# Peptides against a protein of PDB entry 6FRK: the designs that were tried, part 222

Target 1, 411 residues: chain A of PDB entry 6FRK
Amino acid sequence: NEEVLNAMLKEVCTALLEADVNIKLVKQLRENVKSAIDLEEMASGLNKRKMIQHAVFKELVKLVDPGVKAWTPTKGKQNVIMFVGLQGSGKTTTCSKLAYYYQRKGWKTCLICADTFRAGAFDQLKQNATKARIPFYGSYTEMDPVIIASEGVEKFKNENFEIIIVDTSGRHKQEDSLFEEMLQVANAIQPDNIVYVMDASIGQACEAQAKAFKDKVDVASVIVTKLDGHAKGGGALSAVAATKSPIIFIGTGEHIDDFEPFKTQPFISKLLGMGDIEGLIDKVNELKLDDNEALIEKLKHGQFTLRDMYEQFQNIMKMGPFSQILGMIPGFGTDFMSKGNEQESMARLKKLMTIMDSMNDQELDSTDGAKVFSKQPGRIQRVARGSGVSTRDVQELLTQYTKFAQMVKKM

## One batch from the design tools (peptide; made by RFdiffusion4, then SolubleMPNN)

Design b2_p23_5_s2 (from b2_p23_5, 13 letters changed)
Fold by OpenDDE base, seed 1:
Structure b2_p23_5_s2 (fold): chain B 411 residues (1-411), chain A 23 residues (1-23)
Amino acid sequence: as target 1 above (411 residues)
Amino acid sequence: EEEKLKELRKLLEEIEKLREEEE
């Protein structure tokens, strides 16, 4: 039993390291999981894999929780939010995304560009703010970020803005001059919240970067950016561990709408390749798909067919950024996205649809499509020949379908 | 479950709507 546990934990630890989870956190998680698993309960015929996966999930949830309540703006008050982070972290874009998020929630929101170092920083912020119809402040002539930030905050306080977002200069390096400038701005404007913006794509460097910011500036919140199809998100755990601050939002793409409140359970589910069922569900709540009544009724009854999966793939292909939607689908997220760009993901989905186009109505409409194929292996060979693929490709599709159908049956 | 599935309907429509607004 202990050898089996150690082997499975080794696989999980490898997968977490491949997901950019910091090696220290992976070691700690391994020890915590070992202490939480009763070997006697594992002997009682419980699916050892599910038990370990659940223990890993629980320990990852604890690693993402800093034990500190996230700051929230107060309605009818002036809330000053200062953004800090390295150049290229997506800080400026994230300021606009957060401003737009609060504006859509009915907050009187504005943006201040206190980045005097980067050429075109104010033009970029102005362009983003104008597109989103967000009021903005900045200067083309003032070079002191403290003056710009102070004047902008005063202006928008006098105009009774509720959310005042201040974007600061990002530097290419963790230079003492950057931290001194940030501290001067923070002292001048007295922000209610300091948000550290971190790029998830920097992988194992997330811990050292997040620590360097926390050691110099009173970071109270974290936003993780570039959690699109390429970033596995493990760096987010490192940011929480280093800053001892909650992740409040995540950036999931380049669009102003590619921004969502951080949810622990969906994030960990996605990190483990379980899919973001809750985020898929939440995002699917936002969209009002009345036309899928029949599919949703089937899903309510724990029914999921190969045809239902095909229709979902058609819907996904109609919905735009393929990476985001696949990332939310259970069993497609991490493995489908980590291996290619959006075009490769589309090509893979088209390949799966082409395989299903070679299936008959009995195969497509069966509530247990995998069992239909398992009972008559000749069907796999027929479908493989009809779609021009290997029997292995058809088996992989059926394995994916089985994972989905099992998730739907547990809903 | 029923709320979660009502939630799963709404995502697909707004993504469709966002795509129609980009065309």
Scores: peptide ipSAE 0.005, ipTM 0.278, DockQ to the pose 0.018; fails the geometry check
Fold by OpenDDE base, seed 3:
Structure b2_p23_5_s2 (fold): chain B 411 residues (1-411), chain A 23 residues (1-23)
Amino acid sequence: as target 1 above (411 residues)
Amino acid sequence: EEEKLKELRKLLEEIEKLREEEE
């Protein structure tokens, strides 16, 4: 019993460490899982494997959920949202993404650039805001971020804006002068929410950085950026633990649309390289692709065919931000994306579609496509010959399909 | 490594199914 538990926990711990989860959090999870199982083994004759599984997931959920309700803007009120974070965290881009998100939801949204430290910060914000048709404020002449933030907030309050986003300066290091400036801005504008923007790619440094911000300003929300293909997201757990604040959104790429509400289960699934079908469905719905209703309805009924996967690949190819959507597909985890640029990823997807083009309707429309091929191995050889690929390439596709179909069946 | 990650994924998939049976 203890050997099985220790073996399973070792695998979980390895996967979490590979996902850039802080070693302390991984140790704590291991201890919490052990303690939970020892308590449950005393209470129920249940299958010990299922108990270990449930305990692991429950502790992973606790690592991403701080147990506090996320702040949400109040409709018809003036909501001031202050952004804080290091330079290069994607803070300025994230301000524009959040503004665009709320604007698309019908909120009267604006942006304020209170970054006086970085040359061209205001020009960058202005460019992004203008492209998205978001009202903006900033100065080329005022050097005090407190004055700019205060004037901008007052202006947009007087114009009855509902969402007022304030971008602050970011520095490369935890500098006392940055924290003093942030505190002065926060005191002047009295924000309803302070959002810490964190780059997921900083890995083990996430805890120390997130803590340093929380110790100086009342961070109430976290946004994790750069969750495109390469960033495993384990640093997000460190940010939640350090800030005791919920993740409210994730930035998944460079485009203004590469932004989604945080969901705990999809995020854990993605962190473990399982993909995010819900995030894919949400993204597909946001793009208002007319052909999606039938696919979404099949997914809700736990039905997933090779044809449905083919249609998803066609949709992905239409969406543009190819890297993000592939990262949301189960079995197209970090390894598929890490090995190439967007163009190589498209070439791989086109290869998979070409394999499926050599399948027949019975193979494509089967709710258990992998079983159709397993029962008649000659089908694999036919498809391989028809598409000009190896039998291994067809088996890899069927393995990816099986993972995806198993996930959809549980939706 | 890939096989262990596969087993972990299978494990987590079985857990999600158990949660849905409890709701």
Scores: peptide ipSAE 0.000, ipTM 0.239, DockQ to the pose 0.015
Fold by OpenDDE base, seed 5:
Structure b2_p23_5_s2 (fold): chain B 411 residues (1-411), chain A 23 residues (1-23)
Amino acid sequence: as target 1 above (411 residues)
Amino acid sequence: EEEKLKELRKLLEEIEKLREEEE
């Protein structure tokens, strides 16, 4: 019994390390899970695998909970939110995403660019703000971020803005000058919340970076970016542990709408490779997808055609943040999520649809489309020529279809 | 709307169970 437990825990620990979870946290989790199971095995004849999965899930939920309540803005007050983080973390883009989120919720929101170090920082913020119709402040001539931040905060307080977001200089390295500048800005504007923005793709470096920011500035909230990539988000656990601050939002792509409130359970389910059923359900509810009855009925009958897959790709293409939706659908594994941004994920879906546009009705409507192509290899060559792709690209599509159709047939 | 959502939830839960059985 103990050998089987140790083998399964070794597999889970390996998967968590591959998900960029810090080695110290993985060791602590392993010890906590062992202690929890030794107590629960005495009480229930449950399948040992399910008990281990449940114990791992519970311990991961504790790791993302810092035991501190997230700061929330107050309606009818001026709430100053200062952003801090390294260059390339997605900080500037995340400022615009958060501003847009609050604006859509009916908050009077504005943006301040206090990044004087990066050439074109103000132009980038201005472009994002203008597209979203968000009021903005910054300077092309003032080089002191304290002056810009102070003037911008005063201006927008006098205009009765409710959400005042201040973007600061991001640098490529942990520089003492960056931390001094952040402290000077924070002291001048006295923010109600300081948000640390972290890139999930930096893996094992997440702990050291998050700690360096927390040791210098009073970080009260964390936002994790680039969760649309191969980064399983294990670095987010390291950020919470180091900052002792809650994750409030996640960035899941490059689009302004690729931004959502952090939810513990969906995040842990995704980290474990269980999928994000709750997040998919919430998105389906937000999108009012009325046409799901016909799909649901076909799936209940274990029938899934290439045409059904095409219609699903069309529906996904209507929903907006495609990388997030595809990553939430069970069976659309990491193989469908290319490493790319939302545009690359859309381009991939459009390429797959263009391949299917070169198929005939007999191929599209077959309950075993892959077998139709395997019996007559000349069909693959015809479709490849018609769509301007390689025979390999058609075979990859058929392999993806076969994986999904096999899952549906087992339902 | 609530019935469609309940059916979608059930389907997604069944797909997850099938993934857990293939592993």
Scores: peptide ipSAE 0.000, ipTM 0.245, DockQ to the pose 0.029
Fold by OpenDDE base, seed 2:
Structure b2_p23_5_s2 (fold): chain B 411 residues (1-411), chain A 23 residues (1-23)
Amino acid sequence: as target 1 above (411 residues)
Amino acid sequence: EEEKLKELRKLLEEIEKLREEEE
């Protein structure tokens, strides 16, 4: 048992090192995994591989958690976000992506170019901002980034902007002059959040770079870029460890939409090279959706019943703020989230569950529930009468189920 | 498989975000 554990841990450690995870973190993970695995439980016939994978996954999740809550902007306030990072990190592009992300969410967002060092920095920001219809500030004549940042922040505060993003100068090297400039800008504008932008492709250099920024400037958030390339993102763990700051977003390409909120589980699954299904299983298990093991097995077999949908609705109702969770169900997201508060979304789901409560076991447990109803239309009328709804409401439920079940069969 | 995975990832990601908002 210990030999098998050590062999599997060696493979995982090799894969993590190949993913640019820092050697120190890999050693700590190996020790923590060894301590977390009960070898006696491994003897009881549990899938040793699954147990080791789960233990590794849990320890990787802890490595990306700095134990500090991510800063979030406050609606109706003026939130100043300062970006810092090396030249070529994707910082300027990431400023535009973040601005666009908040703009799409209905935040009054703007961009400030305080990069006076790079020729054409302001033109690049202006081009990106104009394409996204984001208000911008900068200068072609002012060479002091402190003046530009201060004037731009003051201007956009006076215009009641909610998200004020400040792009700063990058350097190719850790130059003391760059850190002094960043500190002067930070002191002048008093940012609510300082975001360190890191290129995932720098691999083992991530720790030293992230530390150098943190030692000079109060980095509170990390954004990792270039995760669309050959970089597996292991350097992100080093950035979290060095900055003690959460990863808040990732850049996944060159397009302005190639930007997403950081999510621990998908990131770790990708890092491990776990098939997307295994990462989903692990995430569902971590969510203490214990009742979902049976669902995941059914999903793996392309089986999805009306009962499985009902159980999913029950799980969603247990998971808290309902409006966000419904948006996540394929075929429910757009129609359920678009028009209602959380209470209305809950009422809609409860209505669907009430319709399903009027179904019989043959209807609920059929692997093709829609076909059962299509073959015998009298069932729709029975269910409609039983639940106090229209036949149209039952048909809409069956249409949603069919979309979901088709989506489960293509897995 | 990829589209389902993408949607289930989105699902799990919003669930995680909801948990982080409740904590």
Scores: peptide ipSAE 0.000, ipTM 0.290, DockQ to the pose 0.015; fails the geometry check

Design b2_p23_5_s3 (from b2_p23_5, 14 letters changed)
Fold by OpenDDE base, seed 3:
Structure b2_p23_5_s3 (fold): chain B 411 residues (1-411), chain A 23 residues (1-23)
Amino acid sequence: as target 1 above (411 residues)
Amino acid sequence: ELEELLKLRELLEKIEELRKEEE
């Protein structure tokens, strides 16, 4: 029994190390799992694999729970949120994502750029903020981040903003001068929450980095970025362990909407390669697919039109990056989560939709759209000319539609 | 890829229907 347990734990430990989980945490988890498993219960014919998986899952859940309640903004108050993190962590992008999240929830939100170190930091923030219609503050002439942060916080406090997000300078390394600047900014603005932004792709360096920030500033929250990449997010466990602070949000892509509240269960399921069925359901529900009753009924009857396919593409585009959806599905390989494939997939969907925009209602609403086009090839040429594509591109769309319609008929 | 997504959406819609029936 102990040999079987040790063999299975070795496989799990290997998978966790491949998921960028810190070697110390993996060792600790192995010991905790061994102590939590009753070997006598394992002898009684229980599914040993399920028992070990459950014990591993339970111990991973404990590793992402610091035992500290996450800070939440207070409605009707002025909440100052300071962001800290290395350059390239996605900090500036995450500030904009968080601001947009709160704005969409009906909070009066603003952004302050106190990054004087990086050339073009203010222009980048201004561009993002302007696109999202978020009020912003910064300076092209002031070089002291303390002055900019203080003036910006005071301005937005006086204007009764509820969420005041301060982006700070990031450097490439843990430099004493960065930490002193961060401490000076924190002391000047007295933030209600300090958010450490961590790049999940740094893997084994997550613990040391997170600790260095926590040792200098009172980090109270963690945001993990780049979980759309090859990084399985095992570094997030290291950040929680080092900061003793909860993960509050995750960044799942490059779009401003590629940002979600952290959920422990879905995250651990994804880390273990089990997928995130719950997060996928939640994301589908957020799309208000209530208009899909008519589509579900048609699908139940094995009816699928080009219009139904068009509506599906619109829904996929609203769900955000195709890679995020696929990465939530158990058994869809990590190779689909490559950033390049996402933009290309979205561009491909947009191209297909543009082709369908040149179709008429008879073509779109036919239960056999491909047969309509095959009977009258002149329709293909009309659609190709109308959409500015080749006749081959229209034929490729019709081939895809035919595959879908055949699948729906087999369901 | 898109076939698998449509299958998944149907699966999710079915799971959501089942959840609504359990409430």
Scores: peptide ipSAE 0.000, ipTM 0.264, DockQ to the pose 0.020; fails the geometry check
Fold by OpenDDE base, seed 4:
Structure b2_p23_5_s3 (fold): chain B 411 residues (1-411), chain A 23 residues (1-23)
Amino acid sequence: as target 1 above (411 residues)
Amino acid sequence: ELEELLKLRELLEKIEELRKEEE
């Protein structure tokens, strides 16, 4: 039993290290999991794998909880939120995402660009803010970020803004001059919240980076970016541990809407490749798929038509990027997101739908669509001509449909 | 809700199997 436990823990530890979880945290987790597992309960024939996975999951949930309540803005007050983080962390983009999030919730929100170090920082912020219709402040001539931040905060306070977001300079390296500048800005504007923005793709450097910021400025919140990429987000655990601050939001892409409140359970589930069941449920519910009760009843009866498949492809296309949807489904590992060209997958679905658009109602609504086409091969040629594809492409679609219909019949 | 998600999962798994067969 102990040898099996040690072998399974070795696999989990390897997977966590490959997910950019800090080696110290992985070691601590291993010992905590060993201490939490009763070896006598493992003898009782319980699925040892599930028990270890549950213990690992429980210990990871504790690692993302700093035991500190997340700061929340107060309605009817002026809330100053200062952003800190390295250049390339997605800080500037995240400022715009957070501003847009609060604006959509009916908060009077604005953005301040206090990044005077990077040429074009203000232009980039201005472009993003203008696209989102978010009020902004900055300067092309003032070089002191303290002056820009102070003037911008004062301006928006006088205009009764509720959410005032201040973007600061990011540098490529931890430099003392950067931290001094951040401290001077923080002292001048007296922010209600300091948000550290971390790129999940920096891997094992997350702990050292997050610690360096926390040692210089009073970081109270963390936002993790680039969780749509190859990064499994294990660095987020290191950031929480180093900053002792909660993750409040995550960035899940480049679009301004690719931003969500942090949820512990979905995040850990995704980190372990278990999927985000809650986020998928929320996303499915947002799509108002409730009209699919009729489809669900048909599927329960083992009925699946080409029309039912078409409607499912429409639903998948409405859910957004295919890789994001797949990464929310349990058993679709992060490797599935990394290898799939989303554009290619969506183009493929669109091609399949275009083939089905050339089918008639008899073909689409048949409980055995493949048999309809097999009995009358002239239908394949008609559909191929109508959709501008080969007869082979139509046959491949029908083969796919047959595989799906067989799965539904086994359910 | 869970049954719907399971069906969606199976559908997506099959789409991906088919993608891998084309690569």
Scores: peptide ipSAE 0.000, ipTM 0.256, DockQ to the pose 0.113
Fold by OpenDDE base, seed 5:
Structure b2_p23_5_s3 (fold): chain B 411 residues (1-411), chain A 23 residues (1-23)
Amino acid sequence: as target 1 above (411 residues)
Amino acid sequence: ELEELLKLRELLEKIEELRKEEE
């Protein structure tokens, strides 16, 4: 029993390390799981794997809970939210996403660009804010971020804004000058909340960066970005551990709607490769997917054709934040989530659909479409020529279809 | 709407069970 437990814990620890979870946290989790598992209950013939998974899940839930209540804005008051983070973390984009989130909830929201270091920072913020119809402030001539932040906060306070978001300078390296500038801005505007924005794709570097920010500024909230990539988000655990601050939102793509409130259970489920069933259910409820009956009926019968896959791709393209939905479906996220933005994911889907547009009805409507192509390799060459792609691209599509169709046949 | 959601949930739960059987 102990040898089996140790083997399973080794596999889980390997998977967590591959998910960019910090090695110290993985070691602590292994010890906590070993202490939480009753070896006598494991002897009773209960699914040992399920017990270990549940114990691991429970300990991961504790790792994302800092034991501190998240700050929430007060309705009818002026709430100043300062953003901090490295350049390339998605900080500026996340400011716009958070502003848009609150605006859609009926808050009087505005944006301030206090990034004087990056050329075109104000133009980027202005472009994003204008598209979302969010009021903004910044300067093309003022170089002191303290002056810009102070003037912008005063202006929007006088205009009775409820949510005042301040974007600050991000730099490529952790520099003492960046932290001093952030402290000067924070002291001048007296923010109600300081949000640290972190890129999940930096992996094992998440702990060191998050700690460095927390040691210099009073970070009270964390937002994790780029959870649409191959990064399983293990760096988010490191951010919570280092900052002792809750994750309040996650960024799941490049679109302004690729932003959602952080939910612990769905996040841990996704980290473990279980999928986000709850988040997918919530998203389906938001999307009012009326046409699911025909798909569900086919899936109940273990039938899935290339045409059914094509129709699902059309539906997903209509649903909006594409990377989020695919990343929530068990088995789809790993194969379809390429490293890339929502536009790249959409372009990939459009490419797959264009390949299927060159297929005939016999190929599209076959319950064993991959076998139809395997029996007659000339079909792959025809489809490749018709769609202007390589034979390899057609084979990759058929491989993805085969994986999904096998999953449906086992249902 | 609720029936479709319940069907989708059932489907997703079944997909998750199948993934657990393959692992």
Scores: peptide ipSAE 0.000, ipTM 0.258, DockQ to the pose 0.030
Fold by OpenDDE base, seed 2:
Order: C-alpha cells, then sequence, then structure tokens
Structure b2_p23_5_s3 (fold): chain B 411 residues (1-411), chain A 23 residues (1-23)
C-alpha cells in the first residue's frame, strides 16, 4: 500500500511541477497528503486513486486560501483600486477587464492611466476604455505618475465614481525606482485595494516576483493572467503563498469578457486536469437538473421529445456560457468554443425555443415530433406564423430535433 | 451524479456537432 501511495504521489508531484507549482509547495503538499491519508482506510476497499486525489485536492485548496478575506468594493462609496505588476503581465488589459466587469454589474467605474514610463500607455488605455465606454483620465504631458494619479482620483471622487482603477507603470525588471514610484503613488492616492497582476506563464519565477512586490507595497489582492495559454496556473499558488493575498480574478483570454471571479475549486480541478467537476455539479444542482430524472429516464429509454429538447435548451441557457460549461467537463479544452460563437449559439438556441413556444402539447410531447409535422404540413405553417419565422426555420428546427433524437436513440 | 454529468457532456458534444454541421 505504501509503495502504491508513493508511486501515485510521485505522479501527482510531477504533474504539479509541470503545472508550474513551486517545488517547496509541492514538497509540503506531499508531506501533508502523506499525513492525511490513513493507510488503514485505503485497506478497506476504498478506491486508492480517488482517496489520494481527494487528499491532494484538499491540500491544494488550502494552498490557495491565504486565510484572509478578499477585499470587496462597497456600493455607494468611492473605491480606489491600484494596479501593480511587471510590464507584460497584462496589467493594463486587466484594468480594462476589471472596469468592464464592474460596469456590467451596474457600478459607476472609471480608469486612470498613471503609466508615464511606457510610450503609448495612455493611448492603449484610452482605446480599451473607449471601446468599453468606460470614462478615463490620463495625460500626454505630465510625467509624474503621482500627479496624474492624484488629479485623476480627485476628479473621479468629485464626480461620485464608485470604482476608480489606477494603472501604474510596469518595468521589465525589479527596479528600486519602480517600487519607489509605486509607493509614492500609493501614499498619494491611499488606495482601498492594491492588486498585483501576475502572468501565469512565468512559471517558477512567480514566487520571487510576487514576494518582491509584497515586500515593497501592501499588495492585498492578486489577479492571474494568461491562463488561456500553456500556463496551467501553478504559479498562482506561489503568488498566494508569497503575498498572503487572495486571488480575486483570473484572465482567460484576450477579449474584455475573458475575465472571471476566481473560484478555488474550479481552479484546482483544472490544475489537476480533472476539469471543474464540482462547479459542474454545482451548476447542475443550481439548474435543478434533478427534475431531469424523468428526462434521464426518457433518454435511457431512447425517448426524446421536442419538449425534452426545449428543457435542455433552457438548462444550457441557464448554465451560462457554453465555453465555460464545456471547460468544466473533464476532457473538454477551454478552447472548444470561442466566446463569439457562444453568443451566436445562445441566439440560435433562443430562436429555436421561440419556435417551440408556438408548438402545441401534442407536437411537443410526441416521441416522434418530426413525424407529427411530416404527416400534417399545416402544423409547420401554423408554428411559423405563431413564432414570426419562415416555414424553412421550422423545418430546420425539426431537422435538428431529428438529428438529436437519432443520437439519443444511439446512446 | 457522474452519469448525469456524462449525459450532459454527451448532450453538449451533440449540440457542438450540430453547430459544426450548420456552418
Amino acid sequence: as target 1 above (411 residues)
Amino acid sequence: ELEELLKLRELLEKIEELRKEEE
């Protein structure tokens, strides 16, 4: 039993190291997992693999928990959020993503460009902000980031903004001058939250970088970027350990919408290559898919109605973005559906549902809905008129239903 | 729970296949 445990732990440790988890954290995890696994419980016929995976999962969850509650903005107050991080970390893009996130939630949000070091920083921020319709402040002439940050924060405070995001200069290296500038900006604007932006692709350098920032400025939150690339996100554990600060958001692509609140369970599941089984279970439970026991039984019997398809489309629409749902399922890559295709897919599903809303119970509940319509073509014309679509659109729906019903019968 | 998740996966795969056939 101990040899099997040690072999499995070696595989897990290798996978974690390949996921850019810091070697110190992997060693600590290995010791904690060994201490948490009762070898006697493994003898009782429990699936040793599941037990080890569960123990590893629990210990990884502890590693991403800094034991500190994440800062949250207060509604109706002026919340100043200062961003810090290296050049190329995705800091400027992340400022825009966070601003857009809060704007979509109904917060009065603005952006300040206090990056005077990088040529074109203000133009880049202005372009991103304008595209998202986010108010912005910056200067083409002022070279002191403290002045720009102070003036911008004062301006937006006076205009009763609720979320005031300040982007600062990045550097290619840890330079004392950068940290002094960051400290001067922080002292001038007195931010409610300091967000460290980290590129996940830097791998084992995450700990040293995160520590260098935390030692100089009071980092209270972490955002991890470039989790759409080859980075498995193991560097995020190192950032939490070094900063003692929670990860609040992750960047998952180039689009302004490629930004989500950090969830511990999904992240660890993805890190282990397990997918987001818990988040998928939670979404399934939130959907009350338990009411689908009847559907599951029908599907087991190869029965699939237009109503069953309608209910499935409702469930899918409630689950949110298809790309996120698929990315939660083990073996589906995050890249399986582009977000552009997702909005179009949701619009298609909504159109199909609107057509089905014009169907009667006899049509919806038939085990061969396509045959009901084929026997009485006047039904197609009725449904088309009722839903404001062409007879062709109804025929396309029936063709899709027939394909689904055939696939269900093969299951 | 696992069977339900597998069925959901299969359903989502089928939806994606149908989308690819319409393109």
Scores: peptide ipSAE 0.000, ipTM 0.246, DockQ to the pose 0.105; fails the geometry check

